# Peptides against a protein of PDB entry 2AKA: the designs that were tried, part 79

Target 1, 299 residues: chain A of PDB entry 2AKA
Amino acid sequence: MEDLIPLVNRLQDAFSAIGQNADLDLPQIAVVGGQSAGKSSVLENFVGRDFLPRGSGIVTRRPLVLQLVNSTTEYAEFLHCKGKKFTDFEEVRLEIEAETDRVTGTNKGISPVPINLRVYSPHVLNLTLVDLPGMTKVPVGDQPPDIEFQIRDMLMQFVTKENCLILAVSPANSDLANSDALKIAKEVDPQGQRTIGVITKLDLMDEGTDARDVLENKLLPLRRGYIGVVNRSQKDIDGKKDITAALAAERKFFLSHPSYRHLADRMGTPYLQKVLNQQLTNHIRDTLPGLRNKLQSQL

## One batch from the design tools (peptide; made by RFdiffusion4, then SolubleMPNN)

Design b2_p16_2_s4 (from b2_p16_2, 6 letters changed)
Fold by OpenDDE base, seed 3:
Parts: sequence; C-alpha cells; structure tokens
Structure b2_p16_2_s4 (fold): chain B 299 residues (1-299), chain A 16 residues (1-16)
Amino acid sequence: as target 1 above (299 residues)
Amino acid sequence: SSIEEEILALIEELES
C-alpha cells in the first residue's frame, strides 16, 4: 500500500501556494491546547530535537504545519525558503521566529497564515500536524485586548473542518473539566468522532491523585481515546536534557506507577506517534475519495 | 492554472 501521508504533504504544499483560492477540506490533525499545556514539547519529542520557539505567554503565533518524513538523513525545509536545507535545529527555531515576526511584527500579534515546515529524520514516523496557538485569556505585551477571541477564531478555521482531526492536549495537573482543548473539541465535535486526547504533566499530579479514569476513557469518553505522555520539565528543557533520555524516563514512569502500569504499553510519546501515524493514514484513505470531484467544482 | 492541474493530479494519485 502506498504511503499516503507524503502525498497529502505535497497536496498541502500546493494548496498553500494558491492561498485561499480553494476551500478544500484536507485530512489533517490540528493540535489544540491552552498555553503551557505541553504542545510544543510533544512535537519536539516526536522529532527528538529542540526546534520550536519558547517563552512566556503565546509562543506559537502562526499555524505551523509540521510535516514529519521518515528519511535516512536528518534535515528541515521550509516552504517559504525553497532550496535551503537546515541541519541545525537551532536555526530552524530562529527561522520560525523570524518568519513569524515578518508577518506579525514585534507586538506578539497572531496571523492565520501558516508556516510550512518539513522535517526529514530517521527517528520519525510519517506524520503531519498543524500546531496552533495556545488558547489564552490574558493578553501580553502589545497584544490586543481581544487576543483570546482572535486565537479562538483562528483555531475554528481548522477544527470546524469535517476532515480535521483534533489532537486535544490537556495537562493532568489541572481540572480536566475546564480543559480549553477539550472544550473547543466538544464544541466542534460533540460526538467525539474527530478528537484524540493527550494528557500531559502526569508526573506533576499531587501524590494520591491520578488520571487513571481519564486515560481509561471513563471520565470524558472519546471515540479515539486518550494517550498519556510525560514531557521534559522546563528546567530540563532549559538545561538541554537529552530527549532520548526523557523518553526512557517516560517509559519508566508508566511502568512503575501503580495507577498506570497496566496501561503502559498504550502510553508514552512513541505510542502516541504510532497511533497518530495510523489514524492519519486511515483518515486520509477514508476522506480523499471524492476530493477529485470536489476540486473540479471549486477550482 | 498549472497549480490546479498539479493538485488534481495529486488527488488522482491518492485515489489510485
């Protein structure tokens, strides 16, 4: 069977080139979550590199179409910078920041115009994600007072699409009933057909508490279920802790935790990556039939 | 346009 994700990547790039001239609902996964929910860490753990902007408040300010491609070599390419191969992922981070600032300015504003980043690596499965700005209620810097609604409007452009899967990232050390990610997912996917739950910060829960009921899909059931992950702490990120070591620690966490041991084989970043690869592939197969006819009617 | 034709070709490839 042909690998469908790379083909959709080419399609996605082509649509990006024509801008808003076509309203074609491409199969994709949008990543949503509150600020500091751990979205960036999850994505970096997939790649095994530090390459996303960091900071307080709103970090992601433009949609980032992250296309992971399994390859024998490791490098990154931007659609807006054709022909340039990045092998230093620090330079990738700087390019994201520069390209963001080019469009939004220095006021930490947002733009709905995507950045397309393709990462080739022997350490990844084929997977495409759209990283979206973190939901927030508090403007920072020179952000407009209505920044919360601007972010929501931007997210809605993606998550309302029928062929968009939603990766809802929620921290375990916060009230899940008040999860911004799950709230927006429930709003646009009331039957829970398109939403995959990711629970971060399981290692930061109070002693004597656990997220077992959530991870077992008993508290807020999603058809596609929940996957728990353990990301590096901010201290570890600042200290440039090796992601490989962090992944080993994550595995150990689930295996050694009394509440999660029985779920350990269905938890963690590697399992999440595998599940997303499979679900995206299947989703593409299910949704692409008939796109030809839709395209002919719209273009 | 040439891009539209390319998109159509890619979709056809995906459906095959």
Scores: peptide ipSAE 0.169, ipTM 0.830, DockQ to the pose 0.145
Fold by OpenDDE base, seed 1:
Structure b2_p16_2_s4 (fold): chain B 299 residues (1-299), chain A 16 residues (1-16)
Amino acid sequence: as target 1 above (299 residues)
Amino acid sequence: SSIEEEILALIEELES
């Protein structure tokens, strides 16, 4: 039997082709977080490539359905241009930007129409994530004055779905009580049943402070817990620091830190990817009963 | 539609 994640990917592609992706209640993981929370870095670390748009303000302006597929070869393919294989991930970045601009125009607005990107790689586990626009409060440029609410409304279309898991990305160097990701997760998942917490920027915390209580699931408990990660700094990204080297540094960070060494085997990007693969697989299996009736009613 | 038929076939495969 085919793996469950690739099979659901084919369903996602089929529904996208008929314009039903926004209303789809397939088992999925939506990625939410404030701007600069580290969402893009987490996704790029899974692939081991720089391929997502970067910049100031709202970078992700359309949902990005990122389908990671373990394969013997490495390439990317977009649903909107089937048959074109991308082996240069800079071209992948440019295509995301071009396709975003094609739909949203020059006003830096948002669109709920997803971009579907599949990445084949020997270095990934099967995993599908829906990257959503970063939550913001301040419009920039020609953005509509109500852009904050437009983003929230878009996110709500995904995270309110029963079969949607929520990957809530929060930076450790900010007050977690004010985390945009955890706030929206709490709003739609008050019992913390569908939310997986990711804590970024652990290496940027003030001296003498740590996020141990959060990572141990003692401060703001989630049923599915928290996983800490260490991403490349902006300086490292600008300097094109290798992601493989960054992953080694992340491992060293957790192993050597007095507050985190006892958690090191349950932290870091590789562990996060493994957990998400397992969580998504299990979630698909659990939601299979009744899926037929639900999906048929959406046709 | 042909896409609708494909979706139904995939659902059947998923439940098998």
Scores: peptide ipSAE 0.185, ipTM 0.834, DockQ to the pose 0.145; fails the geometry check
Fold by OpenDDE base, seed 2:
Structure b2_p16_2_s4 (fold): chain B 299 residues (1-299), chain A 16 residues (1-16)
Amino acid sequence: as target 1 above (299 residues)
Amino acid sequence: SSIEEEILALIEELES
């Protein structure tokens, strides 16, 4: 029942029109991870386009509600810019940056006010994600010294909600025990009921090491498991490597790797997208009953 | 409000 996601999208849009005064726990997936963990790359790989801001430090500075909609046409729309269809995804990137700067200024600060972006594409499954600022410990530029806590506070506004699933993005080439994503997930979901693990940068692990135990859900078990992905390198992104080619390389990576070959059919960006679509759909079905009564008490 | 009515209608549709 993929049609539930578009219906929830309309619900989300309606609530956005009312503003932040509507504190409704809608079924959603929040994306969390440290800076440079690969969150933006995962989202871009779903769309097959480069459209998110790039750079060092905190790139995502406002929540981005990304609504992917399977369609015969390819274009993007912003809720704050109704009636404008973006077909150039570079312009989408520029609009995100401009809209972010409009609210936060040029100080690289953050704002809890979401940007709502809908992408229509024949290459996507119906899927809605909330991309959140990357966790950091070090302020850059003129960022406030407490930026770490500001980010955490913002994330907590989403991930503490019972109907929020957590897509925890962790790089494989870092100590998973120190994963910012898994730490925050464990804090709000200690039993691992709402957390989906994504392991990026599997291709950047040291020779002779692998994340097999993690991906097999044996090291830090999550009810919803782990999915490994291989994103484009920064060099590949700078070189404008085609995402389709990168996805093919990802498939080849899993199939050819001795530690991951047996998992290959349950790994990679396309599989992740499918799983998220299914999990979100099921989650919507499970959480929406009784929502009417909750809304009637708030409206 | 019209928005509230729309929200309620959407919820009813989702529950059907």
Scores: peptide ipSAE 0.189, ipTM 0.839, DockQ to the pose 0.144
Fold by OpenDDE base, seed 4:
Structure b2_p16_2_s4 (fold): chain B 299 residues (1-299), chain A 16 residues (1-16)
Amino acid sequence: as target 1 above (299 residues)
Amino acid sequence: SSIEEEILALIEELES
């Protein structure tokens, strides 16, 4: 298979160096969801490391272009500090926070200027994701009262692009009909052609309830379907529970659950990663015929 | 610019 994802990564880096490319429409996957929907945990589970900022309220305040690259070695690199290899992922987290604060200040403001992070690992498939700020209605810090709309406007800059796939992350323990992720996806992708649904917190649903109808794509159908995952609890994260152990527990959850056992081979973080790799690769291939003309016009 | 040349080269590589 042609390594299309790394090639697009190089294009992304080149455009980022030029700066003014508000109209870029490269094939990519934007990650959207409400605050505490489990987005950061999904991304960290792909890498198998804790490296994303955590906290109450708004955490992601700049777009994070996360470029995962399968490699025999494990390290991270930022586009804004080329040549520095990070092997301690705690230092990666600190760099994200520092670089965010450098641009936005300490008032918890947001900026549309992306942070570009590349992670080399033997535990990942080639995959590029754009992590976006979590949707919120509650201002924190020195944020203006209209922060909700500022975040939405930022998200719209990405998800309205035709070549942008949408990874919509929704928690199962909340009313799915009120999912912020699915609402914004429906707004810009009414036919559900570009949206991939991720259902988190399946292990936190009330006893006697399940998300089977959603996961079987019967409740709110998406062309690209839904994948359920089980993330570490906040207690597990605070206790530094190993992600590998958490992935094993996730597998056990689906296999042992009476409502999900028949879907187990099409659920979980490893399957999600595989599906995203395949869908992104295919999406890049499908967009190649028009890519040259579009890129040249945007230079 | 050198960056523009790099972008054009990458576009050509994508079409190959």
Scores: peptide ipSAE 0.160, ipTM 0.822, DockQ to the pose 0.145

Design b2_p16_3_s1 (from b2_p16_3, 7 letters changed)
Fold by OpenDDE base, seed 5:
Structure b2_p16_3_s1 (fold): chain B 299 residues (1-299), chain A 16 residues (1-16)
Amino acid sequence: as target 1 above (299 residues)
Amino acid sequence: SQAELEEILQEIDELV
């Protein structure tokens, strides 16, 4: 079972190379959420490195196929620059920015063409995620007026696929009933079969409020449930606060919070990573017979 | 490539 995710990664790479990424319903996890929902922070917390573009507005402007691979060594590789090993994750960030700008230009537009990034690390579980542009209503800079619809259309290309799991990232300090992530998930997965909820910014909720009912799967039930996480603040990110220290603080947050203490063993980034690895592995196993038949028909 | 696809199919058959 440990080799199922790497196997699908090879399929993803092969299909990316031929431009057929949109046509094959590969088992994958698409990450969706509004701008500033904390998607990038969740992904960086999995790697334990700062490597994603940062800024105001739309940060992710192309789909990022992030392939995490457990390894004895730590380095990154891009499909578009084969053979180059990145050991400095700031260079990884710069390459994502450069490759994004190469395709989209400097207008902060979006492109549906994925960036394929593989990260080898001893600190990760095998996990593949497709990071998608954050949903927005307001164009920034030179973005086209219809950018909201362009993003939605791009997301729909992924999340409508039956073999796509949806990691719906929602901030707790905003009205969850109005979560862009949960709205799009409910639109394409009305039974909540493919959606995993992530609740960020639990540490930024108003005093006397909590997301307990959400995290206990009582408010908006998902078959796969919800996992709460605490990301670094923007101040902590700008100050280059160590991710390991942030993960320790996250654990302390859940253990010390009266509303979340009883859930603490089923919360936090390490638990989320484990759950996603297991969910993806099982999902690949379940979809593999159908995928095999489809692939065979193409030979 | 077709050869790569055949290899992947074989690996699928070994894992299932």
Scores: peptide ipSAE 0.266, ipTM 0.845, DockQ to the pose 0.526; fails the geometry check
Fold by OpenDDE base, seed 3:
Structure b2_p16_3_s1 (fold): chain B 299 residues (1-299), chain A 16 residues (1-16)
Amino acid sequence: as target 1 above (299 residues)
Amino acid sequence: SQAELEEILQEIDELV
């Protein structure tokens, strides 16, 4: 069953190479959330490396198809530069930035053209995610005044597809009823069948408040439920705090928190990675017969 | 390519 994700990865690469990104509803997980919701931090925590662009405003400006592959070796490869193996993840970050700027220019605009990045690592489960630009209402720098709508339209190209699962990333220290991620998910998945909730910033909630009811799936129920995570602080990221140490601190947070200790075995980044691997694998299995028939009709 | 698509279809048939 673990070979299903690599199979879909080959399909993703083949379609990306032909430029036919729009016509095939491939089983995938799209990552959605407001700006600064913690999406990039979740993805970096899976890899255990700092490799995504950082900064103020919209950092992810193109869809990033992130293909995690369990391997005995650790390196990255881009579809746009086949044969080049990256072992320095800082060079991976620089390549994402350079390839983004090559297509979007220097105006910090967006493009719907994906970047395909494969990461081989002994520290990952097989998992493919599509990181999407963060939803924002305010243009920054030289961004177009309609950037909010451009981002929305880009997200809709992914999340409206029936075979797209939605990883909705929401910060706990903000009103979850107003979560941009949960709003867009509810719009395209009104029955909550395709949406997985991720709650970040649980460590930044006001004293005497908690997200227990959300994490227990009682407030805004999703069929696939919610998983809480604790990411590194911006200070910890800037200080290059070790991700392994951060994951240990996350585990300690859930175990020691009175409101979350009973959920601790179903929380945190390692559990999220496992759940996403399982859900994606099962989703591929369920969709593969229909996909096969569609592919056969194109022959 | 058509050949790549046929190969992928064969792999799908082996996994299902």
Scores: peptide ipSAE 0.267, ipTM 0.847, DockQ to the pose 0.523
Fold by OpenDDE base, seed 4:
Structure b2_p16_3_s1 (fold): chain B 299 residues (1-299), chain A 16 residues (1-16)
Amino acid sequence: as target 1 above (299 residues)
Amino acid sequence: SQAELEEILQEIDELV
């Protein structure tokens, strides 16, 4: 079982090298959410490092295939620059930005061509995620007026695949009925079979309100359920608050909150990472016989 | 490469 995620990583790397013409439905998890929903913060919390582009508007402009690999050492590698080991995660951020700009230019356009990033760390479980551009309705800078539709079309290329699981990231301090992540998930997974809900910004809800009914899977039921997380605030990020300290604060939040205390052992970033590792491993196992047959037909 | 794909297929057959 421990080798299933690394096996799919090798397939992802091989197909990325050949180009997008491979009609291969790989077992994967696509991360979807509106702009500022907290997607990048969830991914950085898994690694325990700041390494994703930040800013106003559309930050992720290419799919990022993030391959987390449990290791005794900590470093990152890109598929487009094989053999270069990154130990400074600020350099990882800069490389993502540079490689994005190389393909999209400076107009803040988008490209469907993935960036493949592998992170080795003692702090991660084996887990592969595809981070996708945040959904937006408002063009920024020199973006085309139809950028909303371009982003949606890009997301649909991933989330319509039957072997794609969907990590739907929604902020709790916004109306969940209007969640862009849950809307797109419902369009392509109407029975909620492939969708895992993540609820961010639970600490930013108005006093006297809570997301208990959502987290208990009572409001918008998903077969795979919901997991609440507490990310660093923008002030904490700007102040370079340590992610380890933020994870401790997250645990304290759930344990001390009257509405969430009873759920605390099934909430937070470490629990989410564990669940995603297990869900992906099981999903690969279930899809592997069909994948084998497809691969054989492509030889 | 085709050789890499064949190796991956062999690994799949060992795991399934």
Scores: peptide ipSAE 0.276, ipTM 0.853, DockQ to the pose 0.683
Fold by OpenDDE base, seed 2:
Structure b2_p16_3_s1 (fold): chain B 299 residues (1-299), chain A 16 residues (1-16)
Amino acid sequence: as target 1 above (299 residues)
Amino acid sequence: SQAELEEILQEIDELV
């Protein structure tokens, strides 16, 4: 059972190498959310490193297949740079930016061609996520005027697949009824069977407001439920606040908050990582018979 | 490759 995620990783790498990523409905988790919803921060919190591009506007401009692998050593590898081990995660960030710009150009355009990044770490569970570009309505800089639709079309290539689970990331300090993540999830998964809700920015909610009803799965019910997380603030990131310290602060937040204390053991980044590992493993197991038959037909 | 696909199929059969 522990080898199911690595097995699918081998399939992902093999199909990426031949350019057939679009044709296989592999069991995967696609990460969707509005711009600045906190998607990339959640992924970095899993790794415990700063390694994703930062900035205003659309930061993720290509799908990032992030393969987390539990290991005794800590390093990263790109599929496009075979044999190069990255131990400096700043160099990982720079490589993502360079590889993105190589394909999209400098106009902040998008490309559906994935970047495949594997991170080995003693601090991660086996988990594969596909980070997708953040949904936006307003083009910035040299972005094409139809960038909203280009992003949407790219997301739809992933989230319409039956074997795709959807990690819908929504900020709590915005109207959740208007969440781009929950809207797109509801469009392609109207019964909420494939969607896992993540609620970020719970620490940025106005005093006297909370997301309890959402987190208790009472407002917009998903079969797979919701998990609240607290990411580092921009001030914390700029101040180089350690992710380990941020995870401790997240735990303290849930334990000390009157509305969330009773949920604290089912909240936070470590719990989210565990749930995603379990959900992905179970989902792979359930889809393997169908995948096996599909692969056999390609021989 | 076909050989790699066959290996993966075998591994699937062992894990299920």
Scores: peptide ipSAE 0.277, ipTM 0.852, DockQ to the pose 0.555

Design b2_p16_3_s2 (from b2_p16_3, 7 letters changed)
Fold by OpenDDE base, seed 5:
Structure b2_p16_3_s2 (fold): chain B 299 residues (1-299), chain A 16 residues (1-16)
Amino acid sequence: as target 1 above (299 residues)
Amino acid sequence: SAAELQAILEEIDRLV
């Protein structure tokens, strides 16, 4: 079973090389959420490195196929520059920015053309995620007035596929009933069969409020449930707070919080990573027979 | 390529 995710990664790379990414229903996890919902922070916490573009507005402007591979060595590789190994994750960030700007220009526009990034690390489980642009209502800079709809259309290319799991990232300090992530997930997965909820910013909730009912899967039930996480603040990121220290603080948060202590073993970034690895592996196994038949028909 | 697809199919058959 450990080789199922790497197998699908080879398929993803092969199909990306021929430009057919949109037509294939590969088993994958698409990450969806509003701008500043904490999507990029969750992904960086899995790697334990700062490597994603940061800033105000739409940061992710192309789909990022992030392939995490457990390895004895730590380095990154891009599909668009094969043979170059990145060991400095700041250079990885710069390459994402440069490759994004190469395709979208300087207007902060979006492109549906994915960036394929593989990260080898001893600190990761095998996991592939597709980071998608954050949903927004307000154009920034030279973005087109219809940027909201362009983002939505891009997301729909992924999340409408039956073999796509949805990682719906919602901040707890906002009205969850109005979560962009949960809204789009409910639209394409009305029975909540393909959606995994992630609740961020639990540490930023008002005193006397909590997300216990959501995390216990009582408010908006998803078959795959909800996992709470605590990301670094923007101040912590700017201050270069160590991700390992942030993960320890996250664990302490859940253990010390009266509303979350009983859930603490089923919360936090390490548990989320484990669940996503297991969910993706099982999902691949379940979809492989159908995928095999489709691939066979193309020979 | 067809050869790559065939190799992937064979790998699927080994894993499932």
Scores: peptide ipSAE 0.290, ipTM 0.869, DockQ to the pose 0.542
Fold by OpenDDE base, seed 2:
Structure b2_p16_3_s2 (fold): chain B 299 residues (1-299), chain A 16 residues (1-16)
Amino acid sequence: as target 1 above (299 residues)
Amino acid sequence: SAAELQAILEEIDRLV
């Protein structure tokens, strides 16, 4: 079963190389959430590196197919520049920015054309995620006034697919009933069969409040449940706080918090990574027979 | 390519 994610990665690369002209519903996990919900921070915490664009407003402007591959070496490769190995993750960030700007221009527009990034690391489990633009209601800079709908339409291209799992990222310090991630997930997955909830910013909740009922899957039940995480603050990111130290602080947070201590072994970024690896592997296994038949019809 | 797709299909058949 260890080869199932790499197998789907080869399919993703092959279809990306031909401009996705094949309407194949590949087994994948799409990451959805509002702007500043913590999506990119979760992905960086998996890698243990700062490598995603940063800033205000819409930072992710193209889908990022992030293929994590467990390896003895640490480097990144882009599908659009095959043969170039990136060992400096700041160069990875710059390449994402440059490749985004090449397609979208300088107006901070969006494009549905994915960037395919593979990261080899000894610190990752095999996992593929599609990071999607953050939902927003407010255009910034030269963005078109309908940018909210453009983002929504882009997300719908992924999350409406039957074989798409949805990683719905919601901040705990905002009204979860109004979560953009949970709203879009509920629209396309009304029974909560394909959705995995991630609750960020648990450390930023008001004193005397907690997300226990959500994390225990009692408030807004999802078949696949919820996982709480604690990301670095923007101040910590700007201060170049080490991700390893942040992961240790996350573990300490859950263990020491009265409302979360009993859940601590089913919370945090390392547990999320493990669950996503298992969920994706099982999902691929379950969908492969149907995918095989579709692929054979393309010969 | 058709050859690449065939190789993927054979691998699927091995893993399923």
Scores: peptide ipSAE 0.311, ipTM 0.876, DockQ to the pose 0.594; fails the geometry check
Fold by OpenDDE base, seed 4:
Structure b2_p16_3_s2 (fold): chain B 299 residues (1-299), chain A 16 residues (1-16)
Amino acid sequence: as target 1 above (299 residues)
Amino acid sequence: SAAELQAILEEIDRLV
């Protein structure tokens, strides 16, 4: 069933091209979380490259449909500039910023119109994610005072769909009971059937505290469970610390930590990527009969 | 296009 994710990618591209993104409940994973929760770092760690916009405030301002495709070659392609292969991931970052600004202007506004980015790499599993704007309560720049509600409304367009899985990204160094990601997931998925929890910043927790009960699925139970990850620090990013070295440090963190050592084989970015690939593949398979019937009715 | 959608439907039928 290795061709299921590529099949859905072709559907996503076709519907994006005709502007009908709103009418089809495609099997997908929406990534949700507060600002600075570590969403972009998780996605970059899958690719092993720095390619997402970074900064203060709202960084992601349009939905980013990120299609990861396992390949012998490494390059990126955008749906809006077909035929251009990007091998420099800094140019990928600049193109995301330019294409965002083209639609939203310079006021740091948001738009519901997706950017479709496909990344071919030998270092990825087949995986499609929709990165969504980070939840915020504070307008920045020329943003309207109701920007919080505009972001929430945009997120709701994705996460309310029955075929949408939710990757809820929460930082461990904040009160997890108050996590924006877990709150929105609980609102639209009260039984925790569609939500996968990601716990970031485990290395930044106060001494003598841990997230063991959360990671063991005992505090806020999700059917699909929780996976802890350790991202690069801002200092590591600014210092251009290699992602491969960061993944090795993440593995060492879990193996050496007294509270997480017993979970280490079910933690970290590589395990998360594998789980997401499997969950998405299975989810597509389960939804295919209904999707087929819906597509047939549109002919 | 309708032709592209038909091709996708046929591929779904092969994968199921």
Scores: peptide ipSAE 0.310, ipTM 0.878, DockQ to the pose 0.529; fails the geometry check
Fold by OpenDDE base, seed 3:
Structure b2_p16_3_s2 (fold): chain B 299 residues (1-299), chain A 16 residues (1-16)
Amino acid sequence: as target 1 above (299 residues)
Amino acid sequence: SAAELQAILEEIDRLV
């Protein structure tokens, strides 16, 4: 069972190499959310490193197939530069930016062509996520005026697939009924069978308000439920606050909060990582017979 | 390639 995620990783790499990503419904998790919803912070918290592009506006401009692999050593590899091992995660960030710019140019445009990044670490569970561009309504800089629709079309290429699970990332300090992530998830998964809700920014909610009803799956029920997380603040990121210290603070937040204490063992980044690993593994197992038959028909 | 696809199929069959 532990080898199922690595198997799908090999399939993802093979299909990415031949440009046929569209033809096979691979079991995967697509990460969706509005700009600044906290998607990149969640992914970095899994790795325990700062390695994703940062900035204002659309930061993720190509799909990032992030393959986390439990290993005795810590390093990263890109499919587009085979044989190069990255041990400096700042160099990983720079490579993502450079490879993005190589395809999109300097106009902050988007491309549907994925970047495949594998991270080996002793601190991760086996987990593959597809980080997608953040949904936006307002073009920034020299972005095309139709950038909102371009992003939506790109997201739809992933989230419409039957074997795609959806990690819907929504900030708690915004109206959840207006969550771009949950809206797109409901459009393509009206029965809530494929969607996992992540609620970020729980620490930024107004005094006297909480997301308890959301986290208890009472407001907008998803079969796979909701998991709350607390990411580093922008100040903490700029100050290079250690992710390990941030994870300890997250645990303390849930344990000490009157509305969340009873949920604390089912909240936070480590629990989210575990759930995603299990959900993905089970999903691969369930879909693999059908995938096998499809692959065999192509011989 | 057909050979790569066959290798993947064989690996799937080992894991199921």
Scores: peptide ipSAE 0.301, ipTM 0.874, DockQ to the pose 0.542

